# Peptides against a protein of PDB entry 4N7V: the designs that were tried, part 132

Target 1, 222 residues: chain A of PDB entry 4N7V
Amino acid sequence: TLRSITSPLVAHRLKPIRQKTKKAVVSILDSEEVCVELVKEYASQEYVKEVLQISSDGNTITIYYPNGGRGFPLADRPPSPTDNISRYSFDNLPEKYWRKYQYASRFVQLVRSKSPKITYFTRYAKCILMENSPGADFEVWFYDGVKIHKTEDFIQVIEKTGKSYTLKSESEVNSLKEEIKMYMDHANEGHRICLALESIISEEERKTRSAPFFPIIIGRKP

## One batch from the design tools (peptide; made by RFdiffusion4, then SolubleMPNN)

Design b2_p22_6_s3 (from b2_p22_6 with E1S E8K E18K E19K)
Fold by OpenDDE base, seed 2:
Structure b2_p22_6_s3 (fold): chain B 222 residues (1-222), chain A 22 residues (1-22)
Amino acid sequence: as target 1 above (222 residues)
Amino acid sequence: SLEEEFEKLEEEFEEEEKKEEE
């Protein structure tokens, strides 16, 4: 099933983006819908031959073939749906479209990993919890130039000298120089705080059924 | 950069496509 490969994409709170590749254009629209435009070149002109429009919650996929499948010239936005529109739920999406959906999902996940959900300024650093889930990326930009980037899979450290390295295990973290451990401790504390705030804010958001509270900025740069 | 990550994502996607076509 498609669900065994990926979960429904979540494009809520993401800023509009349009990314062109060789074979496709993927967009997050103002409506927070996601569009995958399949591009083909003919006579040095690019045409959109197929469009997958995915709802912001990833559960509805609308597929259409611009200009009756003849294609529509590539523009600055997806072509409008024409006749012969197919609409599918996530669980009923034909297998032939799974790869395209997966591409959209990965794109959205990447965008989410770069989209601030919580920005927290400490005395020493700018901390950012990202929108991706599970295991949101967490970045710490120390004002002295040190950077720590935490993901579900690794921790990247950039030292003041520009030296960069990746930690993939707890043993490697424990082997850090004492100087770097201080930065890591601060990063971990900032991370803990951001996660706690995320939980509290999300619960209040659920209760109020109001407009999204995120993204949020806490504190100020000293 | 985000652009570099998109390029990597595209490359990965293309590599997967080639493996599915083989």
Scores: peptide ipSAE 0.080, ipTM 0.725, DockQ to the pose 0.911; fails the geometry check
Fold by OpenDDE base, seed 3:
Structure b2_p22_6_s3 (fold): chain B 222 residues (1-222), chain A 22 residues (1-22)
Amino acid sequence: as target 1 above (222 residues)
Amino acid sequence: SLEEEFEKLEEEFEEEEKKEEE
């Protein structure tokens, strides 16, 4: 099943973006829908032959073939659907479209990993919890130039000198120099606070049924 | 850059397609 290889993508709260690759153009629209345009080249002109438009919650996929399958010249936005539109739920998506959906999902996940959900200013750093899940990326930009980037898989440290290294285990974290441990301790505290606030705010958002509370900024740069 | 990460993602996707055709 499609669900065995990916979950429904989530594009809520993402800013519009358009990324062109060799064979496709992927966009997040103002509506927070995701569009995958399949591109073919004919006589040195690029044409959109197929479009997958995915809802912001990933559960609805609309597929259409511009200009009756002849293709539409590539432009600065997806071509509008006209006729021969197919609509599928996530669980009913034909297998031939699964890879294209997976590509869109990976793209959205990458954008989410770079999209601030919570920005928290401490006395020493700007902390940022990102939108990706599970295990959201967490960045700490210390005002003195040190950077720590936490992901589900690793921790990257950039020192004041520009020296960069990656930690992949708790043992490597425990072997850090005492000076770097102080930065790590601060980063971990900021991370804990952001996760706690995310939980509280998300619960209040659910109760209120209002416009999204995120992204939020907490505190001020000193 | 984000663009470089997208290009890498596309390359990985193309490599996966070649492995499924073999």
Scores: peptide ipSAE 0.088, ipTM 0.728, DockQ to the pose 0.877
Fold by OpenDDE base, seed 4:
Structure b2_p22_6_s3 (fold): chain B 222 residues (1-222), chain A 22 residues (1-22)
Amino acid sequence: as target 1 above (222 residues)
Amino acid sequence: SLEEEFEKLEEEFEEEEKKEEE
């Protein structure tokens, strides 16, 4: 099933973006819908032959073929659906579209990993919890130039000297220089606080059913 | 940068497509 490969993408709260590649253009629209435009080149002109428009919650996929399948010239936005439109739920998406959906999902996940959900200014650093899930990215930009980037898979450290390295195990983390451990400790504390705030704020959002509270900024740069 | 990550994602996608077409 598609669900065994990927979860429904989540594009809520993401800013509009349009990324052109060789064979496709992927966009997050103002509506927070995600569009994958399949691009073909003919006579030195790029045409959109197929569009997958995915709802912000990833559960509805609208597929259409611009200009009756003849293609529509590539523009600065997806062509509007006109005719020959198919609508699928996530679980009913034909297998032939799974790869394209997966691409959209990966793109959205990448954007989410770079989209601040919580920005928290400490005495020493700007901490940012990102939108991606599970295991949201967490970045710490120390005012003295040290950077720590935590992902689900690794921790990247950039020292004041510009020396960069990646840690993939607890053993490697434990082998850090004491001076770097201090930064890591601060980063971990900031991370804990952001996760706690995320939980509290999310619960309040659930209760109020109001406009989203995220993204949020806590504190200010000293 | 984000752009570099997008390029990497594209490259990975293209490589996967080539493998599926073979």
Scores: peptide ipSAE 0.080, ipTM 0.722, DockQ to the pose 0.819
Fold by OpenDDE base, seed 1:
Structure b2_p22_6_s3 (fold): chain B 222 residues (1-222), chain A 22 residues (1-22)
Amino acid sequence: as target 1 above (222 residues)
Amino acid sequence: SLEEEFEKLEEEFEEEEKKEEE
């Protein structure tokens, strides 16, 4: 099943972006829909031959073939859907489109990992909790130049000198120099606070049928 | 950078496509 390969993508709250590759263009639109444009080159001109337009919640996929499959010249935006469109649910998507959906999903996941959900300014650092889930990325930019990047899989430390290293276990974290442990402790506290705030704000969003509360900024840069 | 991560994602996708064509 498609679900065994990927989950439905979630593009809510993501800013518009367009990424061109040699064979495709992937976009997040103003509508928060995700478009995959399949590109072919003919006579030194790029044409969009196929478009997958995926809803912001990933559950609906609209597929169309510009100009009856002849292609539409590549532009700064996806070509408009034609009258000859196919619409699928996630669970009913034909297998021939699964790889393209997976590509879109990975793209969105990457964008989410770089999209601030909560920005929290402490006395010593700018902390950022990202939109990706589960296990959102957490970045700490200390004002003195130290950087810590936490993911589900690792912790990256960048020291003032620019020296960078990755920690993959608790043992490695415990073996850090005392001065680095201080930064880690601060980062962990900031992370805890961001997670707590995310929970509280998300619950209030659920109760309130208002506009999204995220992204949010807490505190101010000193 | 984000661009570097996109390039990696593209490379992975292209490698997977080549394997499907073989």
Scores: peptide ipSAE 0.076, ipTM 0.724, DockQ to the pose 0.795

Design b2_p22_6_s4 (from b2_p22_6, 6 letters changed)
Fold by OpenDDE base, seed 2:
Structure b2_p22_6_s4 (fold): chain B 222 residues (1-222), chain A 22 residues (1-22)
Amino acid sequence: as target 1 above (222 residues)
Amino acid sequence: DLEKEFEELEREEEAEEKEEEE
């Protein structure tokens, strides 16, 4: 099943973006819908031959073939749906579209990993918890130039010297120089605080049924 | 660089397509 490969994408709270590649254009629209435009080149002109329009919650996929499948010239936005529109739920999406959906999902997840959910300014650093899930990325930009990037899979450290390295295990973290451990400790504390705040704010958001509370900024740059 | 990451993602997708076609 598609669900065994990927979860429904979640594009809520994401800013509009349009990324062109050689074969596709993927967009997050103002409506927070996600569009995958399949691009074909003919006579040095790019045409959109197929569009997958995915709802912001990932559960509805609308597929259409611009201009009766002849294609529509690539523009700055997805072409409007034509008369021949197919609509699917996530669980009923034909297998032939799974890869394209997966591409959209990965794109959205990547965007989420770069989209601030919580920005927290400490005395020493700008901390950012991202929108991706599970295991949201967490970045710490120390004002002295040190950077720590935590993901579900690894921790990347960029030292003042520009030296960069990746830690993939607790043993490697424990082997860090004492000077770097201080930065790591601060990063971990900032991370803990952001996660705690995320939980509290999310609960209040659920209760109020109001507009999204995120993204938020806590504190000020010193 | 978000653009580079997108390019990498596309390359991965293209590689997967080739593997499925083979």
Scores: peptide ipSAE 0.028, ipTM 0.636, DockQ to the pose 0.898; fails the geometry check
Fold by OpenDDE base, seed 1:
Structure b2_p22_6_s4 (fold): chain B 222 residues (1-222), chain A 22 residues (1-22)
Amino acid sequence: as target 1 above (222 residues)
Amino acid sequence: DLEKEFEELEREEEAEEKEEEE
């Protein structure tokens, strides 16, 4: 099943973006829908031959072939759907489209990992909790130049000198120099606070069923 | 760098396509 290789993508709260590659263009639209345009080159002109338009919740996929499958010239936005469209649910998507959906999903996951959900300014750093889930990325930009990037899989440290290293275990974290441990302690505290705030705000958002509360900025840069 | 990461993603997808065609 498609679910065995990916979950439905979630593009809510993501800003519009358009990324061109050799064979495809992937876009997040203003509507928070995701479009995959399959590109072919003929006579030094790029044409969009196929479009997958995926809903913001990933559950609906609309597929169309511009200009009756002859292709539409590549532009700054996806071509408009024609009357010859196919609509699928996530669970009913034909296998021939699974790879393209997975590509879109990976793209969205990447964008989410770089999209601020909570920005928290402390006395010493700018902390950012990202939109990806589970295990959202967490970045700490210390005002003195130290950077810490936490993911589900690792912690990356960038020192003032620009020296960078990756920590993959708690043992490695415990073996850090004392000065770096201080930065890590601060980063961990900022992370804890962001997670706590995310929980509280999400609960209030659920109760009110109002417009999205995120992204949020807490505090001010000193 | 988002651009670099997208290029890496494309390369992975292209590699998977070649494996499916063989």
Scores: peptide ipSAE 0.029, ipTM 0.647, DockQ to the pose 0.813; fails the geometry check
Fold by OpenDDE base, seed 5:
Structure b2_p22_6_s4 (fold): chain B 222 residues (1-222), chain A 22 residues (1-22)
Amino acid sequence: as target 1 above (222 residues)
Amino acid sequence: DLEKEFEELEREEEAEEKEEEE
């Protein structure tokens, strides 16, 4: 099943973006829908032959073939759906479209990992919790030039000297120089606070059923 | 850098497409 290889993509709160490759264009629209445009070149002109339009929650996929499958000239946005469209739920998507959906999903996850959900300014650093899940990326930009990037898989450290290294185990974290441990402690505290705020704010969003509260900015740069 | 990461994703997709075309 499609669900065995990927979960429904989540494009909520993402800013519009358009990324072109040789054979495809992937877009997040103003509507937070995701479009995959399949591109074919003919006579030095690029045409969109197929479009997958995926809902912001990833659960609905609309597929259409512009200009009766003849293609529509590539533009700065996806062509509008035609009257002859196919609509699928995530679990009913034909297998021939799974790869294209997976591509869209990976793209969205990448964008989410770089999209601020919470920005928190401390006395020493700018902390950013990203939109990706589970285990959102967390970045700390210290004002003195040190950077820490936390993911589910690793912690990257960039020291003042520009020296960069990646930590993949707790033992490596514990073996850090004392000076770096101080930065790590601050980063961990900022991370804890961001996670706590995320939980509280998300609960309030659920209760109010209003417009999204995220992204948020807490504090100001000193 | 987002651009670099997108380029890496593109290369992976292009490689997979080439394998399907063979």
Scores: peptide ipSAE 0.027, ipTM 0.634, DockQ to the pose 0.700; fails the geometry check
Fold by OpenDDE base, seed 4:
Structure b2_p22_6_s4 (fold): chain B 222 residues (1-222), chain A 22 residues (1-22)
Amino acid sequence: as target 1 above (222 residues)
Amino acid sequence: DLEKEFEELEREEEAEEKEEEE
């Protein structure tokens, strides 16, 4: 099943973006829908031959073939749906479209990993919890130039000297120099606070059913 | 750098396409 290889993408709260590659253009629209435009080149002109339009919650996929399958010239936005439209739920998406959906999902996850959900200014750093899930990225930009980037898979450290390294295990973290451990401790505390705030705010958001509370900024740069 | 990461995604997708065509 598609669900066994990916979860429905979540594009809520993401800013519009359009990324062109050789074979595709992927977009997050103002509506927070995600579009994958499949691009083919004919006579030195790029045409959109197929579009997957995915709802912001990832559960609905609308597929259409612009200009009756003849293609539509590539523009600054996806072509409008034509009369030849197929609509699928996530669980009913034909297998032939799974790869394209996965591409969209990966793109969205990447964008989410770069999209601030919570920005928290401490005395020493700007901390940012990102939108991606599970295991949201967490960045700490210390005002003295040290940077720590935490992901689900690794921790990247950039020291004042510009020396950078990646930690992939607890043993490597434990082997850090004492000076770096201080930064790591601060980063971890900031991370804990952001996660706690995320939980609290999300619960209040659920209760109120109002406009999204995220993204938020807490504190100010000293 | 988002651009580099997007390029990496594209390369991965292209590699997967090549493997499926073989």
Scores: peptide ipSAE 0.028, ipTM 0.639, DockQ to the pose 0.826

Design b2_p22_7_s1 (from b2_p22_7, 6 letters changed)
Fold by OpenDDE base, seed 5:
Structure b2_p22_7_s1 (fold): chain B 222 residues (1-222), chain A 22 residues (1-22)
Amino acid sequence: as target 1 above (222 residues)
Amino acid sequence: MEELEKELEEELKKLFEEYEEE
């Protein structure tokens, strides 16, 4: 099943973006829908031959072939769906489209990992909790040049000297120099605060049923 | 914001390169 390969993508709160390769264009639209345009070149002109339009919650996939499969000239946005539109739920998506959906999902997840959900300015650093899940990325940009990037899988440290290294276990974290541990402690505290705020704000957002509260910025750079 | 956008661009480039190589 498709679900065994990937979960439905989630594009909520993501800003519009359009990225092009030789064979495809992937977009997040203003509507927060995700479009994969398959591109073919004829006589030095690029044409969109196939479009997968995925809902913001990833559960609905609309597939169409512009101009009856002849293609539509590549533009600054996906071509509008016209005739012979196929609509699928996530669980009913034909297998021939799974790879394309997976690509869209990876794209969205990458964008989410770089999309601020909570920005928190401390006395010493700019802390950013990202939109990806589970285990959202957390970045700390210390004003003195130290950087810490936490992911579900690792912690990357960039020291003032430019020295960079990755930590993948608690033992490695415990082996850090005392000076670096101070930065890590601050980063961890900022992370805790961001997670706490995320929980509180999300709950209030659920109760209010208003426009999205995120992204938010707490504090200001000194 | 600019630094984050640059990082996003670099990572997206890598993702697309991997997709085209498959």
Scores: peptide ipSAE 0.033, ipTM 0.690, DockQ to the pose 0.815
Fold by OpenDDE base, seed 2:
Structure b2_p22_7_s1 (fold): chain B 222 residues (1-222), chain A 22 residues (1-22)
Amino acid sequence: as target 1 above (222 residues)
Amino acid sequence: MEELEKELEEELKKLFEEYEEE
């Protein structure tokens, strides 16, 4: 099943973006819908041959073929759906579209990993918890130039000198130089705080059923 | 699709890096 390889994408709270590649254009719209435009080149002109429009919650996929499959010239936005529209739920999406959905999902997840959910300014750093899930990325930008990037899979450290390295295990973290451990400790504290705030705020969002509270900024740069 | 994904990922990384530098 599609669910076995990916979860429904979640594009809520993401800013509009349009990214063109050679074979496709992927967009997050103002409506927070996600569009994948499949591009074909003909006579030095690019045409959109197929569009997957995915709802913001990822559960509804609308597929259409502009101009009956003849294609529509690539523009600054997806072409409007024609009369030949197929609509599917996530669980009923034909397998032939799974790769394209997965592409959209990965795109959204990537965007989410770069989209601030919580920005927290400490005395020493700007901490950012991102929107991706599970295991949201967490970035710490120390004012002195040190950077720490935590993901579900690794921790990247960029030292003042520009030296960069990746830590993939607890043992490697424990082997850090003492001076770097201080930065890591601060990063971890900031991370804990952001996660705690996320939990509290998310619960309040659930209760109020109001507009999203995120993204938020906590504190100010000194 | 894997190739497309890789290209997109690289492009998006650059885009966001530029954004973060501003």
Scores: peptide ipSAE 0.033, ipTM 0.615, DockQ to the pose 0.114
Fold by OpenDDE base, seed 3:
Structure b2_p22_7_s1 (fold): chain B 222 residues (1-222), chain A 22 residues (1-22)
Amino acid sequence: as target 1 above (222 residues)
Amino acid sequence: MEELEKELEEELKKLFEEYEEE
């Protein structure tokens, strides 16, 4: 099943973006829908031959073939669906489209990992909790130039000199220089606070049924 | 924001390379 390969993508609160490669263009629209345009080149002109339009919650996939399958000239936005439109649920998506959906999902997850959900300014750093899940990325930009990037899989440290290294276990974290441990302690505290605030704010969103509270900025740079 | 956009572009490039090589 598709579900065994990936979960439905989540594009809520993501800003519009359009990224082109040789064979495809992937976009997040103003509507927070995700579009994958399959591109072919004929006579030095690029044409969109197939479009997958995925809902913001990832559960609905609309597939269409522009201009009756002849293709539509590549433009600055996906071509509008006009004819021969197929609509699928996530669990009913034909297998031939699974790879393309997975690509869209990975793209969205990557964008989410770089999209601020909570920005928290401390006395020493700008802390950022990202939109990706599970295990959202967390970045700490210290005002003195040190950077710490936490992911579910590793912690990356960039020192003032520009020297960078990754930590993949608790033992490696415990083996850090005392000076770096101070930065790590601050980063961990900021992370804890952001996670706590995320929980509280999300609960209030659920109760009020209002417009999304995120992204949110807490405090200001000193 | 600019730093995040730059990092995004670099990671997207890697993602696309993987997709095209499969």
Scores: peptide ipSAE 0.035, ipTM 0.703, DockQ to the pose 0.832; fails the geometry check
Fold by OpenDDE base, seed 4:
Structure b2_p22_7_s1 (fold): chain B 222 residues (1-222), chain A 22 residues (1-22)
Amino acid sequence: as target 1 above (222 residues)
Amino acid sequence: MEELEKELEEELKKLFEEYEEE
């Protein structure tokens, strides 16, 4: 099943973006829907031949073929769904569209990993908890130039000198220089705080059923 | 988001390269 290889994408709170490649254009719309436009080139003109429009919660996929399948000239936004429209739920999406959905999902996940959910300014650093899940990315930009980027899979460190390395195991973390461990300790504390705040705020958000509380900024830049 | 746009662009580039190659 599609669910066995990916979860429904979640594009809530993401800012609009449009990214073009040779074969496709992926967009997050103002509506927080996600569109994958499949592009074909004919006579030096690019046409959108197929569009997957995915709801912000990832559960509904609308597939359409612009201009009766003849294609619609590539523009600055997806063409409107007017011709040959099919609507699927996530679990009923035909397998032939799974790759395209997965691409959309990965795109959204990447955008989420770069989208601040909580920005927390400490005395020494700007800490950012991102929107992606599970295991949101966490970045710490120390004011002295050190950077730590934590993901579910690794920790990247950029030292003052510009030296960069990636840690993928606890043993590697434990082998860090003492001076770097100090930065790591601060990063971890900031991370803990952000996670705690995320939990508290999310719970309050759930209770109030109001407008989204995120993204938020805590503290002030020195 | 704006502060991270450059980094995002680089990551997206990698993602798209992977997508087009598979």
Scores: peptide ipSAE 0.037, ipTM 0.710, DockQ to the pose 0.702; fails the geometry check

